# Peptides against a protein of PDB entry 6FRK: the designs that were tried, part 176

Target 1, 411 residues: chain A of PDB entry 6FRK
Amino acid sequence: NEEVLNAMLKEVCTALLEADVNIKLVKQLRENVKSAIDLEEMASGLNKRKMIQHAVFKELVKLVDPGVKAWTPTKGKQNVIMFVGLQGSGKTTTCSKLAYYYQRKGWKTCLICADTFRAGAFDQLKQNATKARIPFYGSYTEMDPVIIASEGVEKFKNENFEIIIVDTSGRHKQEDSLFEEMLQVANAIQPDNIVYVMDASIGQACEAQAKAFKDKVDVASVIVTKLDGHAKGGGALSAVAATKSPIIFIGTGEHIDDFEPFKTQPFISKLLGMGDIEGLIDKVNELKLDDNEALIEKLKHGQFTLRDMYEQFQNIMKMGPFSQILGMIPGFGTDFMSKGNEQESMARLKKLMTIMDSMNDQELDSTDGAKVFSKQPGRIQRVARGSGVSTRDVQELLTQYTKFAQMVKKM

## One batch from the design tools (peptide; made by RFdiffusion4, then SolubleMPNN)

Design b2_p20_4_s3 (from b2_p20_4, 12 letters changed)
Fold by OpenDDE base, seed 4:
Structure b2_p20_4_s3 (fold): chain B 411 residues (1-411), chain A 20 residues (1-20)
Amino acid sequence: as target 1 above (411 residues)
Amino acid sequence: DDVVETLEEILKRIEALLKA
């Protein structure tokens, strides 16, 4: 039993390393999982896989929680948010995304470009800000980021802005001069929050990078970018561990709205390839679809039907950027997305919906739709014929539904 | 296209190996 457990843990550790989880954290997780697994329960014929999966999930959730409450802006106050991070981390884009996020929520938001090092930084920020109708400040002539940041913060405080976002200079390398500049800016503007922006694609370098920033500036929040790419986000765990700061948002693409509040459970689920149900629910909530409240209420009660899944697919089809949402659905692994353009992904959803269109109300409204089909296999054949698909395609849909419904029951 | 195997798939593979 211990050899079996060690073999399983080795494979899990390999998968976590391939997910860019830092080797130290993987070792710690292995020990914690090993200690949390009751070998007696494993002997009792409980689903060993589910037990290990649950233990791994639980320990990953703990690694994402720094044990400190995330900073939140205070309504009606001037909240200064300073962004720090390397060049190419997506920092400047993330500043605009965060400003847009708060603006859409009815906050009086503004942007300050204190990046004097990167040529065209101010033009890029100005372009993004103008497109989003966000007030901005910067200089084409001032080279001291401390002066720009101070003047911009003072200006926007005097104009009673509630969210004042300061984008700082990023360097290509961790240079002492960069950290000195960041510290000088931080001391001058006295930010209410310092946000470290990290590129998820840097993988194992996340720990060292995040630590270098935290050792120099009082990082209080983390934003992880480029989670739409091949990065599984394991580096985010390293950032939390090194900064002892919560992840507050994630960047999920290049668009200004490709930005989401961080949620622990969905993120870990996605990291494990289980999908992000909660992020799907949030996106559905943002669409203000009338049927959404009823669905959320059902989900809270652990009820999930094939009809509820169908409605989710309809909502996904209405949302447009299909790639981000499918990766959030359990059982729609990276393979469902990686092989196809957005049109092919949409065609696959339409195929799944067409299969469900051939289901009856008893099948669609059952809280255990998969069991309805398993008890009467003739239903699978009927649905397959009705939708012009194979019985395998129907079984695959039911398998995806079952995975989703099981996750909803655990929420 | 590096099919990144999900933890669930890995655990299934492990279970299959352990049942064999």
Scores: peptide ipSAE 0.026, ipTM 0.535, DockQ to the pose 0.014
Fold by OpenDDE base, seed 5:
Structure b2_p20_4_s3 (fold): chain B 411 residues (1-411), chain A 20 residues (1-20)
Amino acid sequence: as target 1 above (411 residues)
Amino acid sequence: DDVVETLEEILKRIEALLKA
């Protein structure tokens, strides 16, 4: 029994190391799991695998909990949020994602570009902010980030902004000059929260980088980016351990909407390759998909219409980025997220919905929609003209629908 | 046992169709 336990723990440790979990944390976890497993309870015929998985899960949940309450903005107050992080961490993109997140929640949000080091930093921020309709401040001529940050914060405070996000210079190396600049900016604007942005793909370097930032600036929150890539996110545990600060959000793709509040249990479940069943259930519940029972009931009866497909596409669109949904599903490996096909998939969905918007109720509500179109080819031409697509695009949609409806009938 | 298809399974199938 002990040999089997040790073999299983070795496999778990290997998997955690392959997930970029720091070697020291993996070693500590192994000893904690060994101490938590009562060998006598394992003798009672309980599924030893489930017991070990549960013990590992509990210890990982503890590792991602810094024991510190996450900072939250106060409604009706001016909340200054300063971003810090290395160049290439996704910091600038994450500023825009966070601003957009709060704006969508009805906060009066703005962005300040205090990155004077990177050529085109302000243009990039301006482009992102303009696309999201977020007010922004920056300078093309001022080279002192303290002046830009101070003027921008003062301006937006005077205009009664509630969320004031300040992006700072990211450098390629941990240079003392970068940290001094960050400290000068922090002292000038007195931020309510300092957010460290970390790239999950840096693997074992996460601890050293996170520590270097925490040792020089008062990091109070962590955002982990590039969790859509090959990185399983084990570096996030190292960031929490080093900063003693909670992960508040994760970046899960390239889009402005590829951003979500951090949830501990879903994240750990994904890290273990168990899938995020709970997070998907939560997202499904947040969508108030009361219609899911009705859909499931229709599916049980082998009934699936073009309207039912349209409603499912609407639900997917409401859930946000498809990668986030897929990354929650057990057995969708990291390879599924790595293909930048999410934009293409969402664009395809939107195109399919636009084609269906040109269909009539008889076509949409038919239990054999493909047969309705096959019997009257003039319908395909009408729908194609109405949606501005080719007859081939409509035929492709009908082919996909037919495949789906056949799968539903086999259930 | 009526295996109630989860939303997850539905989404998997939809994605498989969109990639085909």
Scores: peptide ipSAE 0.005, ipTM 0.320, DockQ to the pose 0.045
Fold by OpenDDE base, seed 2:
Structure b2_p20_4_s3 (fold): chain B 411 residues (1-411), chain A 20 residues (1-20)
Amino acid sequence: as target 1 above (411 residues)
Amino acid sequence: DDVVETLEEILKRIEALLKA
């Protein structure tokens, strides 16, 4: 039993390292999981795998909890939020995303560009802010970021803005000059919150980077970016451990709305490859797919039609980029992304929907659609001709539907 | 609990359909 436990823990540790979790954290987690697992409960025939997974999950939840309550802006007050982070971390884009998030919630929000180091930083911020209709401040002539930040904060305070976001200069490397500049800006504007923006794709470098920022400025919040890509998010645990600050938001794409409040449980589930079921439920609920409760009830009763399958494919297509949706489905993250581009998966769904568009209501609404086609093979040929596909493609769709309907009947 | 498990199972089934 102990050998089996040690083997399983080794596999879990390997998977966490492959998810960019810091080696020190993985070692601590392994020890904590070993101490939390009662070997006597493992002898009782309980699913050893589930017990280990639950223990690992609990320890990962503790690693993303710094034990500090996240700062939240106060309504009707002036809240100054300073952003810090390396160039290329997505800091400037994240400032715009956060501003847009609060604006959509009815906060009087503005942006300040205090990045004087990067040529075109102000033009980029101005472009993003203008597209989102967010008020902005910056200078083409002032080279001191302290002056720009101070003037911008004072201006927007006098105009009774509630959320004042200050974007600072990034650097390509950790430089003492950058940290001194950030400290001078922070001292001048006295921010209510300092947000460290971290790129999840930098993997094992997350700890050292996050620590370097925390050692120089009073980082109170973390935002993790580029969680839409191949980054498994394990670097986020390193950032929390190093900064002792909560993750408040995550960036999930390039769009201004690819930004969400951080949720611990979904994040850890995704990190473990268990999928983001809660985030998918939330997205489904945001889409006002009221018909999903009706579908779940139909599924509980073992009823599933070709129309129900078509509606599910439409819902999947409405949820946005297929890669994001698939990354939320348990088990899809590793194997599906390896073989087919997002475009191929969407093309397959569209092809299946096009086949179903050539079906009639009797075929679509039958609780045994495959049996309707099996009794009258001429229907397959009609649908194939109507959709411009082979009879084999229609048979493959019906085979997939039959497998799904059989699984629904076993629920 | 039951709804989340049911949805998880549904999603795993959709996954299986999309991989086929």
Scores: peptide ipSAE 0.000, ipTM 0.296, DockQ to the pose 0.044
Fold by OpenDDE base, seed 3:
Structure b2_p20_4_s3 (fold): chain B 411 residues (1-411), chain A 20 residues (1-20)
Amino acid sequence: as target 1 above (411 residues)
Amino acid sequence: DDVVETLEEILKRIEALLKA
């Protein structure tokens, strides 16, 4: 049993390292998991793999929680949010995404470009802000970011803006000049929140980068970008550990809408390659689809019907860009998020729904739909004929449903 | 060869993932 445990923990540790989780955190997690697993319970024939995985999940959740409540803007106040991060981290794009997020929620939001180092930074901000109809401030002539930031913050405070976002200069490397500039800007504008933007794709460099920023400025929030890429986001754990600051949002693509509030459980699920079923559930909940509470309650009771699967497919189709949703489903690799694969994936879901449209209420509402079809094989032939598909396609759907239902029964 | 993962493979991945 101990050899099996050690072998499984080695595989988990390897997978976490491949997910860009810091070696120190992986070692600590391994020891914590070992201490949390009752070897006697493992001997009783319990699914050893599930116990290990639950223990790993629980310890990763703790690593993402800095024990500090995330800063939230106060309604009717002037909230100054300063962005810091390296060039290429997605910082400027993330400023626009955050501004747009708050604007869509009915906050009076504006953007300030205090990046004087990068040629065309202000033009890029202006273009993004104009497209999103967000008020902006910057200069083509002023080279001091402190002056621009101070003037912009004062202007928008006087105009009673509620969310004032300040984008700062980035660099390709940790440079003392960058950190001194950031500190001078922070001291001048006295931000209510400093947001560190981190690229998830930088892997093991996340800890050193996040620490370098936190050692110079009072980082209070983290945003992780490029989680739509091959990066599993394990570097986010390193950023939380180094900054002692919560992740508040994630960037999931290049579009202004490819931005969502951070959720711990979905993120850890995705990191483990467990899939973001909770993030799907939560996005589904955010859409206020009236039927979602009933579905969540059924899922909690381990009940899952073919109708529940159909409703989930309808919800997925309603959620908008299928690429964002697919990127939340485990095993949909980055290659599946290509525009061509999105249309094909939607066509596949539509095909599955068309098969289910040929099912009757007894088949759809059965808590064991696959058993209904297995007991009466003539139902498979009826559904196949009704939907214009092969009996094999119906059997594949039922096999898929059975797998989902078995997963839900284990939730 | 655009190996489009079968929904079964996706679900096996999801299951491997939920079992993970």
Scores: peptide ipSAE 0.000, ipTM 0.305, DockQ to the pose 0.029; fails the geometry check

Design b2_p20_4_s4 (from b2_p20_4, 12 letters changed)
Fold by OpenDDE base, seed 4:
Structure b2_p20_4_s4 (fold): chain B 411 residues (1-411), chain A 20 residues (1-20)
Amino acid sequence: as target 1 above (411 residues)
Amino acid sequence: DDLVDTLLEILEKIKALEEA
């Protein structure tokens, strides 16, 4: 029994190391799992694999919990959020993603570019902010990040902004000059939260990097980026351990909406290759798919309309890139949709929705929409003309709807 | 075809999670 346990733990430890989990944390986890497993219960013929997986899962959940409550902005107050991290960590992009996230939630949000070191930092931030319609501040002439940050924070406080995000300079290396600059900026603007942005792809270097930042500045939150790549996110555990700060968000791609609140259980499930079932549930819940009680009830009755399909397409579009949704589902590998297929899939969804926008309520609300169109082929031509598509494209949509509706009738 | 099949699989998985 102990040999079997040790063999299984060796496989788990190998998988965690391959997931970029720090070797010290893997050792500690191995010891904690060994101490948590009742060998007597394992002797009773319980599924040893499930018990070990559960024990591993539980200990990983503890490693992601810093024991500190995440900072949250206060509504109606001015909340200053300072970003820190190395160059190439995705810090600047993440500032824009966070700003956009809060803006979409109805927060009065702005961005400050205090990165004076990187050529084109302000132009990049300005471009991202302008695309998202986020107010921004920065300078092309001021070289002191303290002045820019202070002036920008003061400006946006006076304008009653609720979320004031300050992007700081990164460096290619951990340099004392970077840390001194960050400390000077932090002292000048007195941020309510300091967010450390970490690239998940740096693997085993995550601990040393995160520690170096925490030792110099009061990091209170972590954001992990580049979780759309081959990085399994094990470095996130190292960041939590080193900073004693919660992960608040993750970056899951290059788009401004490729950004989500961190959730422990989904993340650990994904780290273990179990898929992100809970993150799917939570995205589903955030979409107010609770109003899907009516849809679920209709689905239970085998009723599915073109309107119901349209609403599902809207929900999927709100969930973000389809590749991410698939990557959340156990058994769909990240490789199933190349980046090219994702944009094509979203374009296809938008095209389908545009076709449906040219349908009337009788067509949309029919329990047999395909039959409505088959009985009156002139409807296909009307919809095709209204949406600027071919009659074939409308027929393809109706074929897809029919397949879907038939599957719902079998459920 | 692949998108619809994938949507169906997602919906099936969501349903399975709500029933659990």
Scores: peptide ipSAE 0.011, ipTM 0.357, DockQ to the pose 0.081
Fold by OpenDDE base, seed 3:
Structure b2_p20_4_s4 (fold): chain B 411 residues (1-411), chain A 20 residues (1-20)
Amino acid sequence: as target 1 above (411 residues)
Amino acid sequence: DDLVDTLLEILEKIKALEEA
């Protein structure tokens, strides 16, 4: 039993290291999991794999909890949020994403560009802000980021803005000049929150980078970017451990909407390859698909039509890159996120939708769509001809629909 | 088959999470 436990823990530790979890955290987790597992309960025929996974999950949840409540903006107050992070971390893009997030929630939001080091920083911020209809401040002539940040914060305070986001200069490496500039800006504007933006793709370097920022400035929040890539996000655990600050948001792509509130359970489930079902549900709910309430009601009543399946396929296509959605599905390993599999999966989904586009309202709105086609086989031939597919392709779609409808009836 | 079986597994897991 102990040899089997040690073998399974070795596999879990390997998977966590491959997920960019820091080696010290993996070691500590292994010790904590060993202490939490009752070997006598493992002898009673309980699924040893499930017990180990549950123990690992509980310990990972503790690692993403810094024991500090996340800062939240106060309505009707002036909340100054300063962004810090390396160049290429996605900091500037994340400022725009956060500003847009609060604006969509009805906050009076603005952006300040205090990056005087990077050529075209202000133009990039201005372009992003203008596209999102977010008020912005910056200078083409002022080279002191302290002056720009102070003037911008004062301007937007006087205009009664509720969310004032300050983007600062980044660097390609940790430089003392960057940290002194950040400290001078922070001292001048007195931010209510300092957000460290970290790239998840830097792997084992996450701890050292996050620590270097926390040792210089009072980081109170973390945002992790590039979780749409091959990065499993294990570096986020290192950022929390080093900063002792909560992850507040994650960036899941380059689009302004590829931004979501951090959720502990979905994130850990994804890290373990268990899938991010809750994040999928939250993202589906955030899309304000007015049709979701109607769908949830239909699902609760055990009703599922071919139209409902079509609407679900449209929703999946609206959620962004299909690889990101599939990567939120349990059992779709990271290998399924190969660019080839995304295009093939999207092409398959589009093919199924094209078949349904050749169906009539009676076929689409039937609570037993498969029975409508089985009673009149000529409908299959009509739909096949209309969509340019084989009768077999239509029968496969109807078989798939029948599996879904049977599952929904059991819900 | 795989996409449907996957979406079915998602729905089963959503249900299992709502029942837990």
Scores: peptide ipSAE 0.014, ipTM 0.381, DockQ to the pose 0.066
Fold by OpenDDE base, seed 2:
Structure b2_p20_4_s4 (fold): chain B 411 residues (1-411), chain A 20 residues (1-20)
Amino acid sequence: as target 1 above (411 residues)
Amino acid sequence: DDLVDTLLEILEKIKALEEA
């Protein structure tokens, strides 16, 4: 029994290390899990795997919980939120995402660019803010970030803004000059919240970076960026451990709406490769797939057309990056995405849709679309010419449709 | 092939969640 436990814990520890979880945290987790597992209950024939998974899950939840309540803005008050983080962490983009999030929730939100170090920082912020219709402040002439931040905060306070977001200078490296500048800005504007933005893709470097920021400025919140497909998210645990601050939001892509409130349970489920069942359900509900009662009824009757397949491809494209969708599904491990570039998968899907756009209603609405094409091969040549593809590409689509329709008939 | 099989597995899992 102890050997089996040790083997399973070794597999879990390996998976967590592969997920960029810090080695110190993995060691502590292993000790805590061993202490939480009753070996006598394991002997009673209970599902040992489920017991270990549950113990691991509980200990990971504790690692993500700093025991500190997340700061929340107060409605009808002025809330100054200062952003800190390295250059390339997604800090500037995340400022815009957070501003847009609060604006969509009916908060009077604005952005301040206090990044005087990076050439074009203000132009980039201005461009993003203008696209999102978010009020902004910055200077092309003032070089002191303290002056810009102070003037911008004062301006927006006087205009009764509720959410005042201050973007600061990032550096490529941890430099004492950067930390002194951030401290001077923080002292001048007296922020209600300091948000550390970290890139999840930096892996094992997350702890050291997060600690360096926390040791210099009073970081009270963490935002983790680049949790799209490639980043396994284990660095987020390191950031919480180092900052002793809660993760409040995550960035899940490049778009301004690829931003969500942090949920502990879905995040840990994803980290363990269990998928995000709740996020999948939420996303399915957002797509109003339930409003497709007609599709559900067709599927129940084993009816599936090329149009039904096209509509499903449209729904998948509306769900966002294919990596996010797969990452929500239990049993699609991170290894499934490693072989296919997400862009290639989306390009393939778009190619299939382009072929179907050259089909007629008789072809699209046939309950046996493949048979319509097999009876009249001239249809394949017409569709191929109309979509600018080979006859082989059309035949491949029809083969895929046939596989799908056969699965629907078995459902 | 791998994309379509993946999409099918997605749809099967979505259906299983709606039936659960």
Scores: peptide ipSAE 0.009, ipTM 0.354, DockQ to the pose 0.091
Fold by OpenDDE base, seed 5:
Structure b2_p20_4_s4 (fold): chain B 411 residues (1-411), chain A 20 residues (1-20)
Amino acid sequence: as target 1 above (411 residues)
Amino acid sequence: DDLVDTLLEILEKIKALEEA
């Protein structure tokens, strides 16, 4: 029994180390799990594997919980959120993602670029903000980030903004000058929340970086980025341990909507390779797939139209990147879709939808759409001309539709 | 082909979650 326990704990510890969990945390977890497992209960014929997995899961949940309540903005107040983090952490992109998140929730949100060090920082923020229709402030001429941050915060306070996000300079190295600048900005604007942005792909360096920020600035929240990559996010545990601050959001891709509230249970399930069933359910529920009762009923009857396929493609596009969806599904490894395959896959879906936008209702609503096109080849030529694609591209879509419709008939 | 199969697998899993 003890040998089996030790073998399974060794496998779990190896998997956690491969997930970039700090070696000290893995050692502590191993001892905590050993102490939590009653060897007598293991003798009762209970699935020893499930007991160990459950004990590991509970200890990982404790590592993600700093015991501190996450800061939340107050509606109808001016909430100043200062972002801090290294260059390349995704900080500037994350500012835009958070601003967009709150804007979509009906908050009056704005962005301030107080990054005077990086050439083109303000242009990048301005481009992101303009695309998302988020008000922004910054300067091309002012070099003091304290002045820019103060003026921007004052401006947006006077305009009754509820969420005021301040992006600061990121440095490549932990320089004392960076921390002094961050402290000067923080002292000038008096932020309600300081958010540390960390790149999950840094792996074992996450602890040292997170600690260095916490020792210099009053980090109250953590955002972990690049969880769409090969990094399984074990560095997030190190960030929580070092900052004693909750993870509030995660960045899950390159798009502005590749941003979600942090959920402990789904994150730990994903870290252990169990999948994120809860996060998938939540995304499915957010899609209001309740409106798809009619689709589910059609699918149960083996009916699937080109319109039904179009609606499914819209739903999938609303769910965000395929890597996120797949990474939520148990048994799909995090490596199942390379980043290149995802953008290509989304571009392919969008192309297919553009072809279907050139179809008529008779073609879209036919229970045998492929047969409608096969009987009248002139329809393929019309759709190809309307969508600006080849007749081959339309035939490929119809071939794909036929595969879908055949699978639905087998369901 | 791989995209279509992936989408179908996703749809099947979504359906299975809605039925659970």
Scores: peptide ipSAE 0.009, ipTM 0.364, DockQ to the pose 0.091

